Peptides against a protein of PDB entry 2L2L. Designs and how they scored, part 24

Target 1, 42 residues: chain A of PDB entry 2L2L
Amino acid sequence: SPEERERMIKQLKEELRLEEAKLVLLKKLRQSQIQKEATAQK

## One batch from the design tools (peptide; made by RFdiffusion4, then SolubleMPNN)

Design b2_p19_1_s2
Fold by OpenDDE base, seed 3:
Structure b2_p19_1_s2 (fold): chain B 42 residues (1-42), chain A 19 residues (1-19)
Amino acid sequence: as target 1 above (42 residues)
Amino acid sequence: DELEKRIKEIKEKIEELEK
């Protein structure tokens, strides 16, 4: 039904938001680790 | 790569349901 399709779209948009937020966090953590190692070697 | 692939798959599924 159109209502079921709308519920599925909402669920997929929520999942997308979570996975995109996770990707941003992992990229920031990786960059922070590299910076911490570079500062510890000075 | 795995997470970027999953993000792409979710976007494709949303596009298919919005048609």
Scores: peptide ipSAE 0.608, ipTM 0.897, DockQ to the pose 0.792
Fold by OpenDDE base, seed 4:
Structure b2_p19_1_s2 (fold): chain B 42 residues (1-42), chain A 19 residues (1-19)
Amino acid sequence: as target 1 above (42 residues)
Amino acid sequence: DELEKRIKEIKEKIEELEK
């Protein structure tokens, strides 16, 4: 039904927000690790 | 990257359900 489709879209959009937030955090963590290693080698 | 693949799959599913 159109109502079931709308519920599925809302659930997928919420999952997308969570996975995108996780990707941003992992990229920031990786960049912070690289910066710490580069400063420890000076 | 498994997370970037999953994000792509979710976006594709949303696009198909918005048509």
Scores: peptide ipSAE 0.611, ipTM 0.897, DockQ to the pose 0.768
Fold by OpenDDE base, seed 5:
Structure b2_p19_1_s2 (fold): chain B 42 residues (1-42), chain A 19 residues (1-19)
Amino acid sequence: as target 1 above (42 residues)
Amino acid sequence: DELEKRIKEIKEKIEELEK
């Protein structure tokens, strides 16, 4: 049904937001690790 | 990247449901 499809789209959009937020955090964490290593080598 | 792959799969599923 259209209502079931809309519910499925809403659930997938919520999952997408969580996974995209996780990717942003992991990229920031990786950048922070590289910066710490570069500072420890000076 | 497994996470980028999962994000792509979710986007593709949304696109197929919005048609």
Scores: peptide ipSAE 0.610, ipTM 0.897, DockQ to the pose 0.781
Fold by OpenDDE base, seed 2:
Structure b2_p19_1_s2 (fold): chain B 42 residues (1-42), chain A 19 residues (1-19)
Amino acid sequence: as target 1 above (42 residues)
Amino acid sequence: DELEKRIKEIKEKIEELEK
């Protein structure tokens, strides 16, 4: 039904938001590790 | 990257449901 499709879209948009937030956190963590190593070698 | 692949799959599913 159109209502079931709308519920599925809402669930997928919520999942997308969570996975994108996780990707941002992992990229920031990796960048922080690289910066910490670069500062420890000086 | 597994996470970037999953994000792409979710975007494709949303696009298919909005058509």
Scores: peptide ipSAE 0.610, ipTM 0.897, DockQ to the pose 0.806

Design b2_p19_1_s4
Fold by OpenDDE base, seed 3:
Structure b2_p19_1_s4 (fold): chain B 42 residues (1-42), chain A 19 residues (1-19)
Amino acid sequence: as target 1 above (42 residues)
Amino acid sequence: SKLEERIEEIKKKIEELKK
């Protein structure tokens, strides 16, 4: 039904938001690790 | 990456349900 499709779209949009936030966090953590290693070697 | 692939799969499913 249209109502079922709308519920599924809302669920997929929430999952998408969480996975995108995770990707951003992992990229930032990787950058921070590289920066900490580079500063600890100086 | 596997995470980027999963993100694209979710986007595709959303687009298919909007049709």
Scores: peptide ipSAE 0.596, ipTM 0.890, DockQ to the pose 0.790
Fold by OpenDDE base, seed 2:
Structure b2_p19_1_s4 (fold): chain B 42 residues (1-42), chain A 19 residues (1-19)
Amino acid sequence: as target 1 above (42 residues)
Amino acid sequence: SKLEERIEEIKKKIEELKK
């Protein structure tokens, strides 16, 4: 039904936001590690 | 990465349900 599809879209959008937030955090962690290594080598 | 692939799969499913 249209109502079921709307509920499924809402659930998938919530999951998408959580996975995108995880990706942002992992990218920030990776960048912080690179910066820490670059400062330790000076 | 596996996480980026999952993000793309979710985006695809959302687009398919909007059609």
Scores: peptide ipSAE 0.597, ipTM 0.890, DockQ to the pose 0.797
Fold by OpenDDE base, seed 4:
Structure b2_p19_1_s4 (fold): chain B 42 residues (1-42), chain A 19 residues (1-19)
Amino acid sequence: as target 1 above (42 residues)
Amino acid sequence: SKLEERIEEIKKKIEELKK
C-alpha cells in the first residue's frame, strides 16, 4: 500500500542517515590515524 | 568500501519506492 511504502521510505531514510554519519566518522578516524603515523615516523 | 556500497543500495531502494 502507499502507507506501507511511505513507512518503508522513512525507515530507509533513517538507516541512510546513520550509515552516512558512520562513514563520515570512519573517514575522520582514518585521516587522524594517517596523521599520527606521519608524525611518529619523523 | 562495504559501507559506501550499503549507502548506495539504500539510496537506490528509496528511489525505487518513490517511483
Scores: peptide ipSAE 0.598, ipTM 0.890, DockQ to the pose 0.787
Fold by OpenDDE base, seed 5:
Structure b2_p19_1_s4 (fold): chain B 42 residues (1-42), chain A 19 residues (1-19)
Amino acid sequence: as target 1 above (42 residues)
Amino acid sequence: SKLEERIEEIKKKIEELKK
């Protein structure tokens, strides 16, 4: 049904936002590790 | 990465359900 498809889309959008937020955090963590290593070598 | 692959799979499922 249209209502069922709308519910599934809402659930998938919620999951998408959580996975995207996790990816952003992991990229920031990786960058912070690189910066810490670069500062420790100075 | 597995995370980027999962994100792309979710995006595809959303586009399929919008049709």
Scores: peptide ipSAE 0.596, ipTM 0.889, DockQ to the pose 0.798

Design b2_p19_2_s1
Fold by OpenDDE base, seed 5:
Parts: C-alpha cells; structure tokens; sequence
Structure b2_p19_2_s1 (fold): chain B 42 residues (1-42), chain A 19 residues (1-19)
C-alpha cells in the first residue's frame, strides 16, 4: 500500500542518517591515524 | 551501504508517484 511504502521510506531515511553519521566518524578516525603515523615518521 | 539506502529510498519514492 502507499501507507506501507511511506512507513518503509521513513525507516530507511533514519537508517541512512545513522549510517552516514557512522561513516563520517570512521573517516575522521582513519584520517587522525594517518596524520599520527605521518608525524611519528618525521 | 549509504548508496544502497539512497537508491532504495529513490525507488520507493518513484513507486509512490506512479500510484
């Protein structure tokens, strides 16, 4: 039904928001590790 | 995973416009 699809879209939008936030955190952590390694080699 | 979720939302939004 249209109402079922609308509920599914809302659930997928919330899952997307959480997964995007996780990816931003992981990218920041990875970049911080690379920067620490690059400064320790100087 | 992010691009898969975006695609699935787009597919469902296009299905809603056709009903």
Amino acid sequence: as target 1 above (42 residues)
Amino acid sequence: RVEELKRKIEELEEELKKL
Scores: peptide ipSAE 0.214, ipTM 0.762, DockQ to the pose 0.860
Fold by OpenDDE base, seed 2:
Structure b2_p19_2_s1 (fold): chain B 42 residues (1-42), chain A 19 residues (1-19)
Amino acid sequence: as target 1 above (42 residues)
Amino acid sequence: RVEELKRKIEELEEELKKL
């Protein structure tokens, strides 16, 4: 039904929001590690 | 995973627009 599709879209949009937030945190962690290594070599 | 979720949302939104 249209109502079932709308519920599925809302669930997938919430999952997408959580995966995007996790990806941002992992990218920040990776960048912090690279910066720490670059400062330890000076 | 993020791009797969985006594609699946787009598919479902286009299905709703045809009803």
Scores: peptide ipSAE 0.212, ipTM 0.762, DockQ to the pose 0.795
Fold by OpenDDE base, seed 3:
Structure b2_p19_2_s1 (fold): chain B 42 residues (1-42), chain A 19 residues (1-19)
Amino acid sequence: as target 1 above (42 residues)
Amino acid sequence: RVEELKRKIEELEEELKKL
């Protein structure tokens, strides 16, 4: 039904938002690790 | 995974426009 498709789209949009947020967090964590390694070598 | 989810959302949004 149209209502089932709308519910499925809403669930997939929520999953997409969580995966995008996870990718942003992992990029920030990796950058913070590189910065800590660069400061520990001074 | 992100691009797969985007494609699947687009397919379902196009299916809804045909009903």
Scores: peptide ipSAE 0.213, ipTM 0.764, DockQ to the pose 0.818
Fold by OpenDDE base, seed 4:
Parts: sequence; C-alpha cells; structure tokens
Structure b2_p19_2_s1 (fold): chain B 42 residues (1-42), chain A 19 residues (1-19)
Amino acid sequence: as target 1 above (42 residues)
Amino acid sequence: RVEELKRKIEELEEELKKL
C-alpha cells in the first residue's frame, strides 16, 4: 500500500542517516591513524 | 551501503508517484 511505502521510506531515511554518521566517524578514525603513523616515523 | 540505501529510497519514491 502507499502507507506501507511511506513507512518503508521513513525507515530507510533513518538507516541512511545512521550509515552516513558511521561513515564520517570511520573517515575521522582513519585520518587519526594516518596522523599517528606519520608522527611515530619522526 | 550509503549509495544502496539512496537508490532504494529513490525507487520507492518513484513508485509512490505512479499510484
């Protein structure tokens, strides 16, 4: 039904926001690891 | 995963416009 599609879209939009937030965190973590390795080689 | 979720939202929004 249209109402079931609207509920599914709302759920997928919430999941998308959580996965985007996770991706931002992983990118920051990766950058912090690269910086730590670059400081340990000096 | 993010791009898969975006595509699935777009597909469902296009289906709603056809009803």
Scores: peptide ipSAE 0.213, ipTM 0.762, DockQ to the pose 0.789

Design b2_p19_3_s1 (from b2_p19_3, 7 letters changed)
Fold by OpenDDE base, seed 5:
Structure b2_p19_3_s1 (fold): chain B 42 residues (1-42), chain A 19 residues (1-19)
Amino acid sequence: as target 1 above (42 residues)
Amino acid sequence: VEELEERVRKIKEEIKRLE
């Protein structure tokens, strides 16, 4: 039904926000590690 | 990171199939 699809979309949008927040954090951590290594080699 | 990027893509594709 249209109402079931709307509930599924709401759940998927909540999951998406959590996974995107994790992805942003992991990308920042990866970048910080690379920068720390690049500064330690100078 | 690459696995999490794939999960994010799959969720976005599923949302787009239901809209």
Scores: peptide ipSAE 0.587, ipTM 0.893, DockQ to the pose 0.792
Fold by OpenDDE base, seed 2:
Structure b2_p19_3_s1 (fold): chain B 42 residues (1-42), chain A 19 residues (1-19)
Amino acid sequence: as target 1 above (42 residues)
Amino acid sequence: VEELEERVRKIKEEIKRLE
């Protein structure tokens, strides 16, 4: 039904928000590790 | 990171199929 589809979209948008937030944190952590290694070699 | 980027893409594609 249209109402079931709207509930599915809301659930997928919530999951997307959580996975995107995790992705941002992992990318920041990866960049911080690379920067720390580059500064320790100088 | 690359696996999580793929999951995020799949979720976006599924949302776009339901809208």
Scores: peptide ipSAE 0.586, ipTM 0.893, DockQ to the pose 0.816
Fold by OpenDDE base, seed 1:
Structure b2_p19_3_s1 (fold): chain B 42 residues (1-42), chain A 19 residues (1-19)
Amino acid sequence: as target 1 above (42 residues)
Amino acid sequence: VEELEERVRKIKEEIKRLE
């Protein structure tokens, strides 16, 4: 039904926000590791 | 990171199919 589809879209949008937040964190951690290695090699 | 980027892409594509 249209209502079931709307509920599914809401669930997928919530999952998307959680996975995007995790992706932002992992990218920040990766960049922090690269910066620490680049400063330790000087 | 690459696997998570792929999951994010798949979720966006599924939302776009349902809208």
Scores: peptide ipSAE 0.587, ipTM 0.893, DockQ to the pose 0.806
Fold by OpenDDE base, seed 3:
Structure b2_p19_3_s1 (fold): chain B 42 residues (1-42), chain A 19 residues (1-19)
Amino acid sequence: as target 1 above (42 residues)
Amino acid sequence: VEELEERVRKIKEEIKRLE
């Protein structure tokens, strides 16, 4: 039904928001690790 | 990171199929 499809879209949009937030965090953590290693080699 | 980017792409594609 249209109502079931709308519920599925809402659930997928919530999952997308969580996975995008996690992706941003992991990218920042990877960058911070590279910067710490580069500063420890000086 | 690359595997998570692929999951994000798949979720976006599924949303686009249902809209």
Scores: peptide ipSAE 0.585, ipTM 0.893, DockQ to the pose 0.819

Design b2_p19_3_s2 (from b2_p19_3, 5 letters changed)
Fold by OpenDDE base, seed 4:
Structure b2_p19_3_s2 (fold): chain B 42 residues (1-42), chain A 19 residues (1-19)
Amino acid sequence: as target 1 above (42 residues)
Amino acid sequence: IKELEEKVEKIKKKIEELE
């Protein structure tokens, strides 16, 4: 039904926001590690 | 990170198929 489809879209959008936030955090952590290693080698 | 990027892209495609 249209209502079931709308519920599925809402759930997928919620999951997307959680996984995008996790991805941003992991990318920032990786970049911070690379920067710390590059500064510790100088 | 690559696996999570692939998961994000899979969720985006599923949303596009339902809209």
Scores: peptide ipSAE 0.564, ipTM 0.885, DockQ to the pose 0.819
Fold by OpenDDE base, seed 2:
Structure b2_p19_3_s2 (fold): chain B 42 residues (1-42), chain A 19 residues (1-19)
Amino acid sequence: as target 1 above (42 residues)
Amino acid sequence: IKELEEKVEKIKKKIEELE
């Protein structure tokens, strides 16, 4: 039904938000690790 | 990170197919 489709879209949008937030955090952590290694080699 | 980027892209496609 249209109502079931709207519920599925809302669930997928919430899952997307959580996984995008996790992706941003992991990218920042990786960049911080690379910067620490690059500063420790000088 | 790559696996998570692929997961995000799969969720986006599923939303687009339902809209």
Scores: peptide ipSAE 0.563, ipTM 0.885, DockQ to the pose 0.791
Fold by OpenDDE base, seed 5:
Structure b2_p19_3_s2 (fold): chain B 42 residues (1-42), chain A 19 residues (1-19)
Amino acid sequence: as target 1 above (42 residues)
Amino acid sequence: IKELEEKVEKIKKKIEELE
């Protein structure tokens, strides 16, 4: 059904936003670790 | 991070297939 597809799209968009937010946090954490190592090697 | 990037891309493809 078109209405079922619209509900599925809304659910997938919500899941996408949660996983994108988690990905941003993990990338920031990794970048902070790399910066800390680069400053400790000077 | 790679596994999560692959998950994000898989969700995007599923949205595109339903639109």
Scores: peptide ipSAE 0.563, ipTM 0.885, DockQ to the pose 0.754
Fold by OpenDDE base, seed 3:
Structure b2_p19_3_s2 (fold): chain B 42 residues (1-42), chain A 19 residues (1-19)
Amino acid sequence: as target 1 above (42 residues)
Amino acid sequence: IKELEEKVEKIKKKIEELE
C-alpha cells in the first residue's frame, strides 16, 4: 500500500542518517590516527 | 569505510525505487 511504502521510506531514511553519521565519524577517527602517527614519528 | 560507503549507496537506491 502507499502507507506501507511511506513507512518503509521513513525507516530507510533513518537508517541512511545513522550510517552516514557513522561514516563521518570513522573518516574523522582515521584522519586523527594518521595525524597522531605522523606527530609521534617526529 | 569502503563497505560502509557501499551500504549507504544501497540504502539510497532502495529509497529511489520506493519514491
Scores: peptide ipSAE 0.563, ipTM 0.885, DockQ to the pose 0.813

Design b2_p19_3_s4 (from b2_p19_3, 5 letters changed)
Fold by OpenDDE base, seed 5:
Structure b2_p19_3_s4 (fold): chain B 42 residues (1-42), chain A 19 residues (1-19)
Amino acid sequence: as target 1 above (42 residues)
Amino acid sequence: IEELEKRVEEIKKKIEELE
């Protein structure tokens, strides 16, 4: 059904938004860890 | 992170197949 397809697209776009937000946070966390290790070795 | 990047790309492909 066109309505079922629209619901599936909305659900996938919501999942995408959540996974992209998590990816941004994990990339920032990784950068912060690398910076902390580089400062602890000096 | 690399697994999550793959999952993001899989979701994008599923959206493109439905639009």
Scores: peptide ipSAE 0.579, ipTM 0.888, DockQ to the pose 0.810
Fold by OpenDDE base, seed 3:
Order: sequence, then C-alpha cells, then structure tokens
Structure b2_p19_3_s4 (fold): chain B 42 residues (1-42), chain A 19 residues (1-19)
Amino acid sequence: as target 1 above (42 residues)
Amino acid sequence: IEELEKRVEEIKKKIEELE
C-alpha cells in the first residue's frame, strides 16, 4: 500500500542518516590516527 | 570505510526505487 511504502521510505532514510553519520565519524577517526602517528614519529 | 560507502549507496538506490 502507499502507507506501507511511506513507512519503508522513512525507515530507509533513518538507516541512511545513521550510516552516513558513522561514515563521517570513521573518516575523522582515520585522519586523527594518521596525524597522531605522524606527530609521534617527529 | 569503503564497504560503508557501498552500503550508503545501496540504501540511496532503494529509496529512489520507492519514491
């Protein structure tokens, strides 16, 4: 039904928001690790 | 990170198929 389709879209949009937030965090953590290693070698 | 980027793209495609 149209109502079921709208519920599925809302669920997928919430999953997308969570996975995008996790992706941003992991990219920042990776960058911070590389910077710490580069600073510890000086 | 690369596998998570693929999952994000798969979710976007599923949303586009339902809109």
Scores: peptide ipSAE 0.579, ipTM 0.888, DockQ to the pose 0.855
Fold by OpenDDE base, seed 4:
Structure b2_p19_3_s4 (fold): chain B 42 residues (1-42), chain A 19 residues (1-19)
Amino acid sequence: as target 1 above (42 residues)
Amino acid sequence: IEELEKRVEEIKKKIEELE
């Protein structure tokens, strides 16, 4: 059904938004860890 | 992170197949 497809698209767009936000956070955390290690070795 | 990047791409493909 077109209505079922629209519900599935809305759910996938919500999941995408959550996973992208998590990905941005984890990339920032990884970069912060690398910077802390690089400053602790000086 | 690499597994999460793959999951994001899989969700994008599923949206494109439904649009």
Scores: peptide ipSAE 0.580, ipTM 0.888, DockQ to the pose 0.850
Fold by OpenDDE base, seed 2:
Structure b2_p19_3_s4 (fold): chain B 42 residues (1-42), chain A 19 residues (1-19)
Amino acid sequence: as target 1 above (42 residues)
Amino acid sequence: IEELEKRVEEIKKKIEELE
C-alpha cells in the first residue's frame, strides 16, 4: 500500500541518516590518525 | 569505511526505488 511504502521510506531515511553520521565520524578519525602519523615522521 | 560507503549507497538506491 502507499502507506506501507511511506513507512518503509521513513525507516530507510532514518537508517541512512545514522550510517552517514557514522561514516563522517570514521572519516574524521581516519584523517586524524593519518595526520598524527605524518607529524610523528618529521 | 569502504564497506559503510557501499551500505549507504545501497540504502539510497532502495529509497529511490520506492519514491
Scores: peptide ipSAE 0.580, ipTM 0.888, DockQ to the pose 0.766

Design b2_p19_4_s2 (from b2_p19_4, 5 letters changed)
Fold by OpenDDE base, seed 5:
Structure b2_p19_4_s2 (fold): chain B 42 residues (1-42), chain A 19 residues (1-19)
Amino acid sequence: as target 1 above (42 residues)
Amino acid sequence: ELEERIEQLKKKIEELEKE
């Protein structure tokens, strides 16, 4: 039904926002690790 | 992979919004 599709879309949009936020965090953590290693080798 | 899972979610949302 249209109402079931709208509920599924809302749930998938929520999951998408959580996974995108996780990706941003992991990219920041990775970049911070690389920067710390590069500064410790100088 | 997390980036692949994000792309799959986007695709599935787009498919449901076109029905």
Scores: peptide ipSAE 0.583, ipTM 0.888, DockQ to the pose 0.783
Fold by OpenDDE base, seed 3:
Structure b2_p19_4_s2 (fold): chain B 42 residues (1-42), chain A 19 residues (1-19)
Amino acid sequence: as target 1 above (42 residues)
Amino acid sequence: ELEERIEQLKKKIEELEKE
């Protein structure tokens, strides 16, 4: 039904936002690790 | 891969929004 499709789209959009937020976090953590290593070598 | 999973989710949403 249209209502089942709308529920499925909403669930997939929620999953997408969680995976995008996780990617942003992993990129920030990687950058923080590089900065910590660079400051420890100084 | 996380970027591949994100692309698959975007494609699946686009397919369902066109019906």
Scores: peptide ipSAE 0.582, ipTM 0.888, DockQ to the pose 0.773
Fold by OpenDDE base, seed 2:
Structure b2_p19_4_s2 (fold): chain B 42 residues (1-42), chain A 19 residues (1-19)
Amino acid sequence: as target 1 above (42 residues)
Amino acid sequence: ELEERIEQLKKKIEELEKE
């Protein structure tokens, strides 16, 4: 039904938001590790 | 991969919004 499709879209958009937030956190963690290593070599 | 999973989710949302 159109209502079931709308519920599925809402669930997929919520999952997408969580995975994008996780990617941002992992990229920030990786960048912080690179910066820490670059400052420890000076 | 996380970036590939994100792209698959975007594609599936786009397919459902076009119906």
Scores: peptide ipSAE 0.582, ipTM 0.888, DockQ to the pose 0.797
Fold by OpenDDE base, seed 4:
Structure b2_p19_4_s2 (fold): chain B 42 residues (1-42), chain A 19 residues (1-19)
Amino acid sequence: as target 1 above (42 residues)
Amino acid sequence: ELEERIEQLKKKIEELEKE
C-alpha cells in the first residue's frame, strides 16, 4: 500500500537520523581522544 | 561499519521514494 510505503520511509528516515547523530558523536569522541593523547605526550 | 549502514539506509529510502 502507498500508506504502508510512506510509514516505512518515515521509519527508515528516523533510523537514518539516529545513526547519523551517532556517527557525529563517535567522530567527536575520536578527535577528543587524539587531542588528549597529543597533550599527554607533551 | 556505521558509515556502510547509513549508506544502505539512504539507498533503501531512495528505492522506496522512486516507486
Scores: peptide ipSAE 0.583, ipTM 0.888, DockQ to the pose 0.793

Design b2_p19_5_s1 (from b2_p19_5, 6 letters changed)
Fold by OpenDDE base, seed 5:
Structure b2_p19_5_s1 (fold): chain B 42 residues (1-42), chain A 19 residues (1-19)
Amino acid sequence: as target 1 above (42 residues)
Amino acid sequence: LEKELLEIAEKLPEPVFEP
């Protein structure tokens, strides 16, 4: 139904926001590791 | 969860672009 599609789109938007927040955290963690390794090699 | 992940991310160093 149209109402089931709207509910599914809402759920997928909430899941997408959560995955975007995970990606921000993982990118910053990865960058922090690279910076620590670069500083430890100097 | 989203807010907690972003709050943890704010405590991490920003990417330093070395020239």
Scores: peptide ipSAE 0.311, ipTM 0.789, DockQ to the pose 0.066
Fold by OpenDDE base, seed 2:
Structure b2_p19_5_s1 (fold): chain B 42 residues (1-42), chain A 19 residues (1-19)
Amino acid sequence: as target 1 above (42 residues)
Amino acid sequence: LEKELLEIAEKLPEPVFEP
């Protein structure tokens, strides 16, 4: 039904938003590791 | 979960773009 498709789209948008937040965290964690290695070599 | 992940991310250093 159109209502089932709308619910599925809402769920997929919520999952996408959660995965985007995980990607932000992982990118910052990776960058923090690189910065710590660069500061430990000075 | 999203809010907690973003709050943890805010405590992490921003990427320094070295030129």
Scores: peptide ipSAE 0.309, ipTM 0.790, DockQ to the pose 0.070
Fold by OpenDDE base, seed 1:
Structure b2_p19_5_s1 (fold): chain B 42 residues (1-42), chain A 19 residues (1-19)
Amino acid sequence: as target 1 above (42 residues)
Amino acid sequence: LEKELLEIAEKLPEPVFEP
């Protein structure tokens, strides 16, 4: 159904937004780890 | 959940570009 397709697209968009937020967090965590390792080796 | 993850991310250090 076109309605079922629209519901599926809305769900996939919400899942995508959540994964984008997780990716932002993980990138900052990764960078914070690299900075801590670089400062611990000086 | 999305807003909570972004709020946690704002508390993390920004990229330091060393020269």
Scores: peptide ipSAE 0.305, ipTM 0.786, DockQ to the pose 0.065
Fold by OpenDDE base, seed 3:
Structure b2_p19_5_s1 (fold): chain B 42 residues (1-42), chain A 19 residues (1-19)
Amino acid sequence: as target 1 above (42 residues)
Amino acid sequence: LEKELLEIAEKLPEPVFEP
């Protein structure tokens, strides 16, 4: 039904928003590691 | 969970955009 399709789209949007927050955290963690290695080599 | 992940991310350096 149209209502079932709208519920599925809402669930996928909530999941996408959580995965975007995880991706931001992982990118910042990776950058922090690179920066620590670059400062330890100086 | 999303709020806790973003709060941890705010304590970390901004990612440099790599082209």
Scores: peptide ipSAE 0.310, ipTM 0.800, DockQ to the pose 0.085

Design b2_p19_5_s2 (from b2_p19_5, 5 letters changed)
Fold by OpenDDE base, seed 2:
Parts: C-alpha cells; sequence; structure tokens
Structure b2_p19_5_s2 (fold): chain B 42 residues (1-42), chain A 19 residues (1-19)
C-alpha cells in the first residue's frame, strides 16, 4: 500500500537520523582523542 | 544512550545523506 510505503520511509528516516547522531558523536570523540594526544605529546 | 542520541538527533536538521 502507498500508506505502508510512507510509514516505512518515515521509519527509515528516523533510523538514519539516529545513525547520523551516532556519527556526529563518534567524530567529536575522535577529534577529542586526537587533541588530547597532541596536548600530551608537549 | 538511546535518549542521548535522540537529544543529539533533535538538534540535527532533517536527515541528509551527507554527514
Amino acid sequence: as target 1 above (42 residues)
Amino acid sequence: LEEELKEIAEKLPEPEFEV
């Protein structure tokens, strides 16, 4: 059904948004690690 | 953890295929 397809698209958009939030968090954690290593080597 | 990710997700724009 077109309604079932729209529901599936909304679910996939919500899953994608959560994965993007995870990626943003992981990128920030990685940057924080690199900065801590760069400050610990001085 | 999922609640914190939802809070981050609420601050993000609509899902873009590029991060």
Scores: peptide ipSAE 0.097, ipTM 0.685, DockQ to the pose 0.342
Fold by OpenDDE base, seed 3:
Structure b2_p19_5_s2 (fold): chain B 42 residues (1-42), chain A 19 residues (1-19)
Amino acid sequence: as target 1 above (42 residues)
Amino acid sequence: LEEELKEIAEKLPEPEFEV
């Protein structure tokens, strides 16, 4: 039904928002590791 | 950990496409 489709789209948008937050955290962690390695090699 | 991810998610714009 159109109501089931709308509910599914809302759920997928919420899941996508949580995965974006996770990716932001992981990208910051990865960048911090690269910076630590670059400072340890000097 | 899910609560900290929710706090980060609240600071993000509404998702239009995957980042």
Scores: peptide ipSAE 0.099, ipTM 0.691, DockQ to the pose 0.370
Fold by OpenDDE base, seed 4:
Structure b2_p19_5_s2 (fold): chain B 42 residues (1-42), chain A 19 residues (1-19)
Amino acid sequence: as target 1 above (42 residues)
Amino acid sequence: LEEELKEIAEKLPEPEFEV
């Protein structure tokens, strides 16, 4: 039904938002590691 | 952890397919 499709689209949008948030966190963690290594080499 | 990810997700613009 069109209602089942709309529910599925809403669920997929929520899953996508959570995966994007995880990617932002992982990018920040990686950058923090690189900065710590760069400060430990000075 | 999941609550912190939800708070980050609320601050992100709507997912336009740019990762």
Scores: peptide ipSAE 0.098, ipTM 0.682, DockQ to the pose 0.297
Fold by OpenDDE base, seed 1:
Structure b2_p19_5_s2 (fold): chain B 42 residues (1-42), chain A 19 residues (1-19)
Amino acid sequence: as target 1 above (42 residues)
Amino acid sequence: LEEELKEIAEKLPEPEFEV
């Protein structure tokens, strides 16, 4: 149904937004790890 | 965790296929 496809597209957009937010968090976590390693080596 | 991800997601632009 076109209504089922629209619901699926909305769900996939929500999942995509959550995965993008997770990638931003992982990038920040990686940067924090690199900074901690750089401070532990001084 | 999911609520924190939702708060981050609200600050992100509409999902374009580039991350």
Scores: peptide ipSAE 0.098, ipTM 0.685, DockQ to the pose 0.292

